# Peptides against a protein of PDB entry 2L9B, part 6

Target 1, 91 residues: chain A of PDB entry 2L9B
Amino acid sequence: ANFLSQKFPELPSGIDVNINMTTPAMMISSELAKKPKEVQLKFLQKFQEWTRAHPEDAVSLLELCPQLSFVTAELLLTNGICKVDDLIPLA
Target 2, 91 residues: chain A of PDB entry 2L9B as posed
Amino acid sequence: ANFLSQKFPELPSGIDVNINMTTPAMMISSELAKKPKEVQLKFLQKFQEWTRAHPEDAASLLELCPQLSFVTAELLLTNGICKVDDLIPLA

## One batch from the design tools (peptide; aimed at target 1 L32)

Design b1_p12_1 (made by RFdiffusion4)
Pose (drawn by RFdiffusion4):
Structure b1_p12_1 (pose): chain A 91 residues (1-91), chain P 12 residues (1-12)
Amino acid sequence: as target 2 above (91 residues)
Amino acid sequence: KTLLEQFEEVLF
């Protein structure tokens, strides 16, 4: 993964989830949604600028690392920026 | 650090 070792070498793997009692998706929502609204908006706007400045980098990272793909989508959902039906065009 | 914070540190 030379693309990552060059640009994104310190990518987090994610937390370990016991999916015998808790689904990853539900944790994903409670994870981002338990945060104050300012955080999702702060991340998305800051990330929006970063991805505009670096469309290839940002897209390729989302290509390989799904946490951020759906992290972004769940944040869009919790703020009402986008809905699930708006994400299927992306899917 | 949350996964979101870790991404923030890596990306920015």

Design b1_p12_1_s1 (made by RFdiffusion4, then SolubleMPNN; from b1_p12_1, 5 letters changed)
Fold by OpenDDE base, seed 2:
Structure b1_p12_1_s1 (fold): chain B 91 residues (1-91), chain A 12 residues (1-12)
Amino acid sequence: as target 1 above (91 residues)
Amino acid sequence: MSLLEKLEQVLF
């Protein structure tokens, strides 16, 4: 079993994105917007806590699922928590 | 690219 299957057994395989109709970034933004602000902020809080508690697993997860990096950045920006300039050094 | 269902499970 790969890392994701071992560490996150409840994680589904996911669905494919049709690159002729949309981009991953567009789909992510759309799906995030379907959730209320309180849910978005709750995710950021829990993800931050988990990342601090499991830094090695967090790095591995973000390498295998780079879309999560985009999700985090998008949530920080859209909720006015961070500015684009703040993220430039990390990109 | 696989993305939506995986993201939904992790995020929400």
Scores: peptide ipSAE 0.054, ipTM 0.617, DockQ to the pose 0.225
OpenDDE base, seeds 1, 3, 4, 5: peptide ipSAE 0.047, 0.046, 0.048, 0.050; ipTM 0.610, 0.606, 0.609, 0.610

Design b1_p12_1_s2 (made by RFdiffusion4, then SolubleMPNN; from b1_p12_1, 4 letters changed)
Fold by OpenDDE base, seed 4:
Structure b1_p12_1_s2 (fold): chain B 91 residues (1-91), chain A 12 residues (1-12)
Amino acid sequence: as target 1 above (91 residues)
Amino acid sequence: MSLLEQLEKVLF
């Protein structure tokens, strides 16, 4: 089984995108919104804990799967944990 | 295209 699916079962499965119909940001937002808030927060908690314990692996994962950076940012913003200004220095 | 592929063309 895929590492992501096993470690973070709260994440939706990857899907293809029709570039003529939507943007990556729209798809990410839409797919995440299908999950209950409790599930979203649980993912954030587990991802935070894992990232702290495995910072080098976290970097490698985000380099391999840049969409996860958007996922994380979206979840932080939509759940009121961060503001856009908080993320500017990281871009 | 996957989300990854679309983001790669924007980010890389």
Scores: peptide ipSAE 0.027, ipTM 0.572, DockQ to the pose 0.047
OpenDDE base, seeds 1, 2, 3, 5: peptide ipSAE 0.021, 0.025, 0.026, 0.022; ipTM 0.519, 0.570, 0.579, 0.543

Design b1_p12_1_s3 (made by RFdiffusion4, then SolubleMPNN; from b1_p12_1 with T2S F7L)
Fold by OpenDDE base, seed 1:
Structure b1_p12_1_s3 (fold): chain B 91 residues (1-91), chain A 12 residues (1-12)
Amino acid sequence: as target 1 above (91 residues)
Amino acid sequence: KSLLEQLEEVLF
């Protein structure tokens, strides 16, 4: 088994994005928006706690699945936790 | 639910 499967056995394969039909960002934003705000906030809290408890695995996950970095940023922005200017230094 | 399960529900 490869590293991704071993470290993150519950992670599904995902769906390819056809860039002629939509952008990855648009697709992710659309899917996130389907979840209630309370669910989004709970996810952010759990992700923060998990990242703090498993920093090395968190780095690995974000490197292997860079779309999750976008997810994090999107949720922070859309829920009014951060402004765009707050994230610029991290880009 | 684990973080990965939550991610699956949201993103996949």
Scores: peptide ipSAE 0.038, ipTM 0.608, DockQ to the pose 0.192
OpenDDE base, seeds 2, 3, 4, 5: peptide ipSAE 0.034, 0.034, 0.034, 0.023; ipTM 0.587, 0.596, 0.590, 0.562

Design b1_p12_1_s4 (made by RFdiffusion4, then SolubleMPNN; from b1_p12_1 with T2S Q6K F7L)
Fold by OpenDDE base, seed 1:
Parts: sequence; C-alpha cells; structure tokens
Structure b1_p12_1_s4 (fold): chain B 91 residues (1-91), chain A 12 residues (1-12)
Amino acid sequence: as target 1 above (91 residues)
Amino acid sequence: KSLLEKLEEVLF
C-alpha cells in the first residue's frame, strides 16, 4: 500500500479517468461523495493535523499529488466548512 | 467558472 492509502485510508482509491467520458474533477467529486460525512470530516481533521506537523512534507505531497489539493477544497466546500470566497485568495 | 472548475484547469 502507498503512503496515501495508509496514512489517509478515508480517501477513495485512485481511479483512471477517461477524459472523454468525464472530467477529473467530476470523478473525484463523485468518489468523495460516496464516503459518509463522518469519514470526510475525519480525513479533513487528520490532514489538517498532519499538515501542521509536517508542513514541508505536505507541500511535497501536494506537488506530487495535485489532485489532493482538489480533494481538500472539495471537502471543505461540500461540508460547509468554507465558502468559495474563502478559498479564492488561496488559488 | 466555479472555483472547482478553475482548480481543475490548474490541477489536471
């Protein structure tokens, strides 16, 4: 098992995206929505704590796996933790 | 475009 699946088991497994059938964002959103809200919130909490404790590694991970940035933003928005306007300055 | 759509353009 890779680092992401072990450290953040709340995340769905990676799936190949056929860009002719759907967009990567749509696919990720769909897979995340399959997880219970409690699981989604648990991921956000763990990721926040890990990022705070390991900021340099977090940057490296987000560079290696940019889809994780999308995941984080999506979950913050869909769970009502942030509004779109809150994230615009960070994009 | 929504924020998510903008992010998609950057990330994918």
Scores: peptide ipSAE 0.066, ipTM 0.676, DockQ to the pose 0.041
OpenDDE base, seeds 2, 3, 4, 5: peptide ipSAE 0.064, 0.040, 0.051, 0.054; ipTM 0.684, 0.588, 0.676, 0.678

Design b1_p12_2 (made by RFdiffusion4)
Pose (drawn by RFdiffusion4):
Structure b1_p12_2 (pose): chain A 91 residues (1-91), chain P 12 residues (1-12)
Amino acid sequence: as target 2 above (91 residues)
Amino acid sequence: ATQWVEYFENFL
């Protein structure tokens, strides 16, 4: 993964989830949604600028690392910026 | 998910 070793070498793997009692998706929502609204908005706007400045980098990272793909989507959902039906066009 | 938020908060 030369693209990552060059640009994104310190990508987090994610937390370990016991999916015998908790689903990853539910944890994903409670994870981002338990945060104050300022955080999701701060992340998305800051990230929006970074991805505009670096469309290839940002897209390719989302291509390989799904946590961010859906992290962005869940943050869009919790703020009401986008809905699930708005994400299926992306899917 | 929070790790990614923290990563980009530090990365950007």

Design b1_p12_2_s1 (made by RFdiffusion4, then SolubleMPNN; from b1_p12_2, 9 letters changed)
Fold by OpenDDE base, seed 5:
Structure b1_p12_2_s1 (fold): chain B 91 residues (1-91), chain A 12 residues (1-12)
Amino acid sequence: as target 1 above (91 residues)
Amino acid sequence: GLEVIEWFEKKI
C-alpha cells in the first residue's frame, strides 16, 4: 500500500532477483515485458502527467526509487517511442 | 532531475 503501488498500479510488484542467473536490469525488463503494451503505455502517460503536475515531487521520487529511471527508459525504447541515441544525453 | 523529467515530457 505504498505510493507507487497505489498511484501506478501498472508497475510490477517488487520481487526478488536471482543475481546468479540475471541482473536486476534484466529482471526489470522481463517483468515489464509481461505487462500488455496498453498497460505499459498507460503507465507512461500517467507518469508523464504526474511529473508535469508535480515536478518537484517527481524528482524526489526518482531519487528515492532510481529503478524508475530505468523503467521509463526501457519502456520508451521497447515501445519504439525513443531510440538509444535519444537517451544518450541522459547518461 | 528536472532536466530528465522535461526531456521525458517531450518524448511522450
Scores: peptide ipSAE 0.081, ipTM 0.684, DockQ to the pose 0.053
OpenDDE base, seeds 1, 2, 3, 4: peptide ipSAE 0.076, 0.080, 0.030, 0.081; ipTM 0.675, 0.675, 0.580, 0.682

Design b1_p12_2_s2 (made by RFdiffusion4, then SolubleMPNN; from b1_p12_2, 9 letters changed)
Fold by OpenDDE base, seed 2:
Structure b1_p12_2_s2 (fold): chain B 91 residues (1-91), chain A 12 residues (1-12)
Amino acid sequence: as target 1 above (91 residues)
Amino acid sequence: GLEWIDWFEKKI
């Protein structure tokens, strides 16, 4: 929470979700899937750029919020950016 | 793990 507040001060209020990785990921992915593909791609692009610029923070974020890894994976798959076979060895 | 991050940075 402290990390998120400091690094992402513009982050909107969250919603209650089950305390696990899958449910939050599914919910986030579901919300993102409601957006146009252009918005989804822009989201991925900005996230990618941020991870490049802040690799340590990216690791910290994804360790703190592992559900985001699943969200990213699903966005990549649903938008045809990669195949499942690409992600299997990386999981 | 998070090794996929390195791969991800090269995609898109």
Scores: peptide ipSAE 0.457, ipTM 0.878, DockQ to the pose 0.058
OpenDDE base, seeds 1, 3, 4, 5: peptide ipSAE 0.453, 0.449, 0.451, 0.447; ipTM 0.878, 0.872, 0.877, 0.876

Design b1_p12_2_s3 (made by RFdiffusion4, then SolubleMPNN; from b1_p12_2, 8 letters changed)
Fold by OpenDDE base, seed 5:
Structure b1_p12_2_s3 (fold): chain B 91 residues (1-91), chain A 12 residues (1-12)
Amino acid sequence: as target 1 above (91 residues)
Amino acid sequence: GLEWIEWFEKRI
């Protein structure tokens, strides 16, 4: 019916979180940070591949879930893939 | 809309 259900049929029900940009992002980042580095990197890789293959859908997803950009950025930073200066163009 | 994606795809 909706975008997420159609594009991500295996998406779980999820968890209710207080409404803002920062808190949900922090929660997601925190959970991802608990996983092995290899899992984090694999997630980033798969997400990147998906965005390359489906740029329009990726835009729609980020419009619907803008907190994902913060989550991704934090993962890139914590894994040493990018530096803080690399985020300047996004600000 | 694609700005962030283009930035992201340059990483890794």
Scores: peptide ipSAE 0.566, ipTM 0.910, DockQ to the pose 0.056
OpenDDE base, seeds 1, 2, 3, 4: peptide ipSAE 0.556, 0.562, 0.527, 0.526; ipTM 0.907, 0.909, 0.897, 0.898

Design b1_p12_2_s4 (made by RFdiffusion4, then SolubleMPNN; from b1_p12_2, 8 letters changed)
Fold by OpenDDE base, seed 1:
Structure b1_p12_2_s4 (fold): chain B 91 residues (1-91), chain A 12 residues (1-12)
Amino acid sequence: as target 1 above (91 residues)
Amino acid sequence: GLEWIEWFEKKI
């Protein structure tokens, strides 16, 4: 069974994206950016709580969907939670 | 990886 299907059975089917990091990250970020700031912050909070509770699954998720790290980083930046220089150690 | 997650958990 696929990791996403077994861990997130309520997820929609999803769509194929180009074979790169930029396109999928941009697509996800653009959808999240359409939401109110409070919704974006709630998403970040819930994702953070989930990673704290399930670090093993979080690693697996980011290995399978590396675009999510870029999406999350962009949300942190656009909401003023961190600065660009804060991401340098992660490169 | 795990380093990114640990970094992220310190934010917000």
Scores: peptide ipSAE 0.484, ipTM 0.893, DockQ to the pose 0.057
OpenDDE base, seeds 2, 3, 4, 5: peptide ipSAE 0.484, 0.484, 0.479, 0.481; ipTM 0.893, 0.892, 0.889, 0.892

Design b1_p12_3 (made by RFdiffusion4)
Pose (drawn by RFdiffusion4):
Structure b1_p12_3 (pose): chain A 91 residues (1-91), chain P 12 residues (1-12)
Amino acid sequence: as target 2 above (91 residues)
Amino acid sequence: SEIEKDLEELLT
């Protein structure tokens, strides 16, 4: 993964989830949604600028690392910026 | 690097 070792070498793997009692998706929502609204908006706007400045980098990262792909989608959902039906065009 | 840190914060 030279692309990552060059640009994104310190990518987090994610937390370990016991999916015998808790689903990852539910945790994903409660994880981002338990945060104050300012955080999702701060992340998404800051990230929006970063991804505009670096479309290839940002897209390729989302290509390989799904946590961010859906992290962005869930933040879009919790703020009402986008809905699930708006994400299927992305899917 | 900033994005990596921001992503880590969200995943924590």

Design b1_p12_3_s1 (made by RFdiffusion4, then SolubleMPNN; from b1_p12_3, 5 letters changed)
Fold by OpenDDE base, seed 5:
Structure b1_p12_3_s1 (fold): chain B 91 residues (1-91), chain A 12 residues (1-12)
Amino acid sequence: as target 1 above (91 residues)
Amino acid sequence: SEISEWLKELLS
């Protein structure tokens, strides 16, 4: 089994994106905004803790799923946890 | 994995 199947079984399959109607980034932002703030903050907290505990797996995950980096950045920004300037070095 | 459950909740 590949890394994703081993470490992250039964992840959601995702949805189709029609780039003629919206950009992937806009789609992600829109979907995230639909989730309760408590869910967003819980994810950030748990993801942060998990990343600290499993840094090698976190690197692998973000390499395979770069969209997750965008998700994390978007959640940090929209919840006022960090500013755009904080993300510039990571872009 | 617990992270999978967190992702499911966020992305479902």
Scores: peptide ipSAE 0.267, ipTM 0.819, DockQ to the pose 0.631
OpenDDE base, seeds 1, 2, 3, 4: peptide ipSAE 0.249, 0.266, 0.259, 0.250; ipTM 0.804, 0.818, 0.815, 0.804

Design b1_p12_3_s2 (made by RFdiffusion4, then SolubleMPNN; from b1_p12_3, 5 letters changed)
Fold by OpenDDE base, seed 1:
Structure b1_p12_3_s2 (fold): chain B 91 residues (1-91), chain A 12 residues (1-12)
Amino acid sequence: as target 1 above (91 residues)
Amino acid sequence: SELSKWLAELLS
């Protein structure tokens, strides 16, 4: 978590989730939406550059931190970079 | 896992 916060400060801070009242996905989506679009896009750009430079580490990180996979997917969708249908085969 | 790999490829 410290790595993510330091490397990608554009991400929202972690928050406790009460799964009895909402889902983690809903909470993440809500927190992401609070960030300006330019900040969201900046994260994607930085993450893209890092992923390109460190592809194996990126795969490992996404597997280790599934919340980051959701974050990335959500930002790709909400910013119109990919379509829901692009993700369906992977779910 | 497949999603994470796909995302990595998309962003690479």
Scores: peptide ipSAE 0.086, ipTM 0.680, DockQ to the pose 0.050
OpenDDE base, seeds 2, 3, 4, 5: peptide ipSAE 0.081, 0.085, 0.079, 0.080; ipTM 0.667, 0.676, 0.673, 0.672

Design b1_p12_3_s3 (made by RFdiffusion4, then SolubleMPNN; from b1_p12_3, 5 letters changed)
Fold by OpenDDE base, seed 2:
Structure b1_p12_3_s3 (fold): chain B 91 residues (1-91), chain A 12 residues (1-12)
Amino acid sequence: as target 1 above (91 residues)
Amino acid sequence: SEISQWLAELLS
């Protein structure tokens, strides 16, 4: 079993992205926009808590799933928590 | 979890 299956055994099916009609980033932004603000913030909170509790796993997850890095950045930016300049050093 | 659900949605 890989890291994802071990850490997220209940992981449901993903959403396919037609990269010829849209970009993954656009799709992510679209999917995030479907979530209420409260859900977005709750996700950030839970992800933050999990990251603090499992920093090594968090690093591995973000390396394996750069989509999550984009998600986190997008949520931080969209909700006015961070500015682009805050994230540039991490890119 | 919410995280795993979001992961699944975004992992294309």
Scores: peptide ipSAE 0.072, ipTM 0.632, DockQ to the pose 0.374
OpenDDE base, seeds 1, 3, 4, 5: peptide ipSAE 0.054, 0.065, 0.067, 0.026; ipTM 0.626, 0.629, 0.629, 0.561

Design b1_p12_3_s4 (made by RFdiffusion4, then SolubleMPNN; from b1_p12_3, 4 letters changed)
Fold by OpenDDE base, seed 1:
Structure b1_p12_3_s4 (fold): chain B 91 residues (1-91), chain A 12 residues (1-12)
Amino acid sequence: as target 1 above (91 residues)
Amino acid sequence: SEISKWLAELLS
C-alpha cells in the first residue's frame, strides 16, 4: 500500500508471510517491535490526528487494510496505552 | 464513525 508507506512512514514495510511457519500476527508484532518506541508513538499520534480529521476515510482504510487494525491494537497494548478490555468495542 | 471515535479515544 503506497498510501500507507507515504502517509505513515513509521510503519514497517510489508513483508511476505509464510503462513505454514508463522502467523501474520506474529510477523506484524515482530516487525513493529523493531521500530524504536519513539517511532511507534509518533505513528500513533499521527494516526490519531488523521482518524480524527478523516473519520470516514479511516474506517474505509481499516476495512481495506485489516492489518492496520492489528497494528494499532498491538502498538496500543505494547506501549501500555490501553488494556485488552479497552479494545473490546472495536471488535 | 464509532470506530474512528474509539480510535481517537484510545490514542488520546
Scores: peptide ipSAE 0.094, ipTM 0.683, DockQ to the pose 0.053
OpenDDE base, seeds 2, 3, 4, 5: peptide ipSAE 0.090, 0.032, 0.024, 0.035; ipTM 0.671, 0.579, 0.559, 0.586; seed 4 fails the geometry check

Design b1_p12_4 (made by RFdiffusion4)
Pose (drawn by RFdiffusion4):
Structure b1_p12_4 (pose): chain A 91 residues (1-91), chain P 12 residues (1-12)
Amino acid sequence: as target 2 above (91 residues)
Amino acid sequence: HKEVMEDLKELL
């Protein structure tokens, strides 16, 4: 993964989830949604600028690392910026 | 890029 070792070498793997009692998706929501609204908006706007400045980098990262792909989508959902039906066009 | 990785880590 030369693209990552060059640009994104310190990507987090994610937390370990016991999916015998808790689903990843539910944890994903409670994880981002338990945060104050300012955080999702701060991340998304800051990330929006970074991805506009670096469309290839940002898209390719989302291509390989799904946590961020759905992290962005869940943050869009919790703020009401986008809905699930708006994400299926992306899917 | 590093800053994005740190921000992502904070969210996770």

Design b1_p12_4_s1 (made by RFdiffusion4, then SolubleMPNN; from b1_p12_4, 7 letters changed)
Fold by OpenDDE base, seed 3:
Structure b1_p12_4_s1 (fold): chain B 91 residues (1-91), chain A 12 residues (1-12)
Amino acid sequence: as target 1 above (91 residues)
Amino acid sequence: SSELSQWLAELL
């Protein structure tokens, strides 16, 4: 298992994507939505804590795994923690 | 990524 799967088991496992039927972003959103709310919030909490403890590694990880930025934004939005306008300056 | 990580660190 890769770093993300081991460190953040709340995340969905990687799956095959049929690009003829959907986009990777839509697939990620769909897989995230399958997780219970408490699991989604637990991931955000753990990721925040890890980011606070390892800020430089967090930057590197987000650059290496841009899908994680999408995951984070999606979970923040869908759980009502922030609004789209809050993310615009960060995009 | 830097801005996002910094923002996330303080959000929750």
Scores: peptide ipSAE 0.288, ipTM 0.826, DockQ to the pose 0.054
OpenDDE base, seeds 1, 2, 4, 5: peptide ipSAE 0.287, 0.286, 0.287, 0.288; ipTM 0.826, 0.826, 0.827, 0.826

Design b1_p12_4_s2 (made by RFdiffusion4, then SolubleMPNN; from b1_p12_4, 6 letters changed; failed a check: too like the target's own chain)
Amino acid sequence: SSELAQWLKELL

Design b1_p12_4_s3 (made by RFdiffusion4, then SolubleMPNN; from b1_p12_4, 5 letters changed)
Fold by OpenDDE base, seed 4:
Structure b1_p12_4_s3 (fold): chain B 91 residues (1-91), chain A 12 residues (1-12)
Amino acid sequence: as target 1 above (91 residues)
Amino acid sequence: SSEVSQWLKELL
């Protein structure tokens, strides 16, 4: 089994994006907005804690699933946890 | 890291 299958069993399959109807960023933002704020904040907290404990696995996950970088940034920004300029040095 | 998968299932 590859890294994703071993480290992250039963990952969600995701949703196809119709490029004629929307952009990937718009689709992600829309899906995130459907979830309660408490769910969004819970994910951020748990993901942050996990990342601290497993930085190498976190890097691997984000390299293999770059859309999660957008998810994380979007959640941080939309929930007012950080500003756009805080992310500039990381780009 | 099954917990990460569960968090993603809840979020997405």
Scores: peptide ipSAE 0.390, ipTM 0.868, DockQ to the pose 0.722
OpenDDE base, seeds 1, 2, 3, 5: peptide ipSAE 0.373, 0.374, 0.359, 0.358; ipTM 0.862, 0.862, 0.853, 0.857

Design b1_p12_4_s4 (made by RFdiffusion4, then SolubleMPNN; from b1_p12_4, 6 letters changed)
Fold by OpenDDE base, seed 5:
Parts: sequence; structure tokens; C-alpha cells
Structure b1_p12_4_s4 (fold): chain B 91 residues (1-91), chain A 12 residues (1-12)
Amino acid sequence: as target 1 above (91 residues)
Amino acid sequence: ASELSRWLKELL
């Protein structure tokens, strides 16, 4: 397993995406929604704690894995933790 | 990425 899978097992495993059927964003959203709410929240908690402890590594990871930015935003929105307006500065 | 990291630390 790669770094993400080992450190954040709450995330969906990587899969191939057929863009003729859906967009990558839609696929990510769908896969995230398959996880129980408590698992989604656990990921956010762990990712936050890791980010606080390793802020420079967190930036590097988000640059290396830009899909993780989408994941984080999606989970924040779908779990009612923030509003779309809160994420505008992050776009 | 830097901004998201900052927000992640504070928003949750």
C-alpha cells in the first residue's frame, strides 16, 4: 500500500476512471459517499491532526496529490462542516 | 495547498 492508503485507510482505494461515464470529481464524490459518515469524519480528524503536526509535509502532499484537496473540500461540505462560501478563498 | 492546510487546521 502507498503512503496515503497506509496513513489514511479511511480513503477509498484508487480506481480507474472511465471519463465517458462520469467525471473524476463525480467519481471521487461517489466513492466518498459510500463510506460511513463516521469514517469520513475520522479521515478529516486524522488529516487535521497530521497537518497540525506536519504542516510542511501536508502542503507537499496536497501538491503531490491534488485530488486530496477535492476530497477534503467535498467532505467538509457534505458533512456540513463548512459552506461553499467558506471554501472560496481556497479555490 | 498552503491555504487549504491552514484552513484544515482551524476549520474543524
Scores: peptide ipSAE 0.245, ipTM 0.805, DockQ to the pose 0.055
OpenDDE base, seeds 1, 2, 3, 4: peptide ipSAE 0.165, 0.163, 0.160, 0.245; ipTM 0.749, 0.745, 0.745, 0.806

Design b1_p12_5 (made by RFdiffusion4)
Pose (drawn by RFdiffusion4):
Structure b1_p12_5 (pose): chain A 91 residues (1-91), chain P 12 residues (1-12)
Amino acid sequence: as target 2 above (91 residues)
Amino acid sequence: SLLEEFEKVLFE
């Protein structure tokens, strides 16, 4: 993964989830949604600028690392920026 | 948090 070793070498793997009692998706929501609204908005706007400045980099990262793809989507959902039906056009 | 970890990578 030369693209990552060059640009994104310190990508987090994610937390370990016991999916025998808790689903990853539910954890994903409670994870981002338990945060104050300022955080999702701060991340998305700052990330929006970064992805505008670096469309290839940002898209390719989302291509390989799904946590950010859906992290962004869930943050869009919790703020009401986008809905699930708005994400299926992306899917 | 996961967001903080991504911020360290994406924005630092």

Design b1_p12_5_s1 (made by RFdiffusion4, then SolubleMPNN; from b1_p12_5 with L3I K8R E12S)
Fold by OpenDDE base, seed 3:
Structure b1_p12_5_s1 (fold): chain B 91 residues (1-91), chain A 12 residues (1-12)
Amino acid sequence: as target 1 above (91 residues)
Amino acid sequence: SLIEEFERVLFS
């Protein structure tokens, strides 16, 4: 199995997005917005902790699943934790 | 787990 299957066996395969009706970014943003602020912040905290504990796996995960980078950035921005300019150097 | 948290965030 590939890296994702090996390291993250519980990671769902994902779903198709009909780009004629929406975009992946729009879908992600919509789903995130449905979650309470406390849930969003809890996720960020857990992700931060996990990233510190598993930095190499974190890099690999985000490289292979760039949508997760979007999720993280979106949550940081929408919760006022950082500004767009703060993320530019990382893009 | 982190994966579970991602699922909570991304899936209804």
Scores: peptide ipSAE 0.250, ipTM 0.816, DockQ to the pose 0.177
OpenDDE base, seeds 1, 2, 4, 5: peptide ipSAE 0.080, 0.261, 0.243, 0.052; ipTM 0.695, 0.827, 0.814, 0.627; seed 2 fails the geometry check

Design b1_p12_5_s2 (made by RFdiffusion4, then SolubleMPNN; from b1_p12_5 with L3I E5Q E12S)
Fold by OpenDDE base, seed 2:
Structure b1_p12_5_s2 (fold): chain B 91 residues (1-91), chain A 12 residues (1-12)
Amino acid sequence: as target 1 above (91 residues)
Amino acid sequence: SLIEQFEKVLFS
């Protein structure tokens, strides 16, 4: 099986986005905003710890699932952890 | 777990 199936067998497949009604970015932003700030920050903390412990797997995951990169960036920005200029070099 | 956190944030 591929990397995702091997390392993350429980990762959901996701859903299609109707681009005539919204964008993936808008969908992600909307869904994230439904979560309490505490939940958002806890996710960031755990993801940060995991990426430090598994940097190669983290890179692979984010390359294969770029929507997760947007999730991370959105959370960093909306929670005031990063500024846009901090993330521009990564775009 | 990371998977649990992603699921919680995005799908629940």
Scores: peptide ipSAE 0.095, ipTM 0.701, DockQ to the pose 0.185
OpenDDE base, seeds 1, 3, 4, 5: peptide ipSAE 0.077, 0.086, 0.087, 0.087; ipTM 0.674, 0.684, 0.691, 0.693; seed 4 fails the geometry check

Design b1_p12_5_s3 (made by RFdiffusion4, then SolubleMPNN; from b1_p12_5, 4 letters changed)
Fold by OpenDDE base, seed 2:
Structure b1_p12_5_s3 (fold): chain B 91 residues (1-91), chain A 12 residues (1-12)
Amino acid sequence: as target 1 above (91 residues)
Amino acid sequence: SLIDAFEKVLFS
């Protein structure tokens, strides 16, 4: 049993992407943009709270699921919470 | 939960 299956047994499987038509990053950005700002901010809030409480697990999750790092960064940037320079040290 | 948040953002 791996970390993801143990800690997040109900983690969604994800969405297939045709890389010849779009990039995963573009797909993620598009999907996020479909959600109300309230939902986007709520995600950030919950993720922030969880990360604060479980920093080791958060690091492991983001290492195993780098798409989630992009999600977080995209939400921070598009909602004006962070600027690119704020995230460069984390890249 | 974190799972709920991810699901709402990515798959709802």
Scores: peptide ipSAE 0.051, ipTM 0.650, DockQ to the pose 0.182
OpenDDE base, seeds 1, 3, 4, 5: peptide ipSAE 0.048, 0.050, 0.044, 0.033; ipTM 0.647, 0.627, 0.644, 0.578; seed 1 fails the geometry check

Design b1_p12_5_s4 (made by RFdiffusion4, then SolubleMPNN; from b1_p12_5, 4 letters changed)
Fold by OpenDDE base, seed 1:
Structure b1_p12_5_s4 (fold): chain B 91 residues (1-91), chain A 12 residues (1-12)
Amino acid sequence: as target 1 above (91 residues)
Amino acid sequence: SLIDAFEKVLFD
């Protein structure tokens, strides 16, 4: 089994994106916005804790699932935790 | 939702 299947067996298959109708970023943003702010912040907190505890797995996950990198950035921005220019050096 | 799916996978 590959890393994703082994470490995250319940990871959903995802959905196809018709970029002619919408962008992947818009779809992700829309899905995130469906969750209350408190839930979003709790997710960020847990993700931060998990990343700290499993840095190697976190790197692998973000490399294999770049959409999750966008999720992280989007949540940081939309919840006012950081500004766009704060992320530029990390991009 | 996407965030629910990731949260479930990572934090169950």
Scores: peptide ipSAE 0.049, ipTM 0.628, DockQ to the pose 0.759
OpenDDE base, seeds 2, 3, 4, 5: peptide ipSAE 0.041, 0.049, 0.049, 0.039; ipTM 0.620, 0.625, 0.627, 0.615

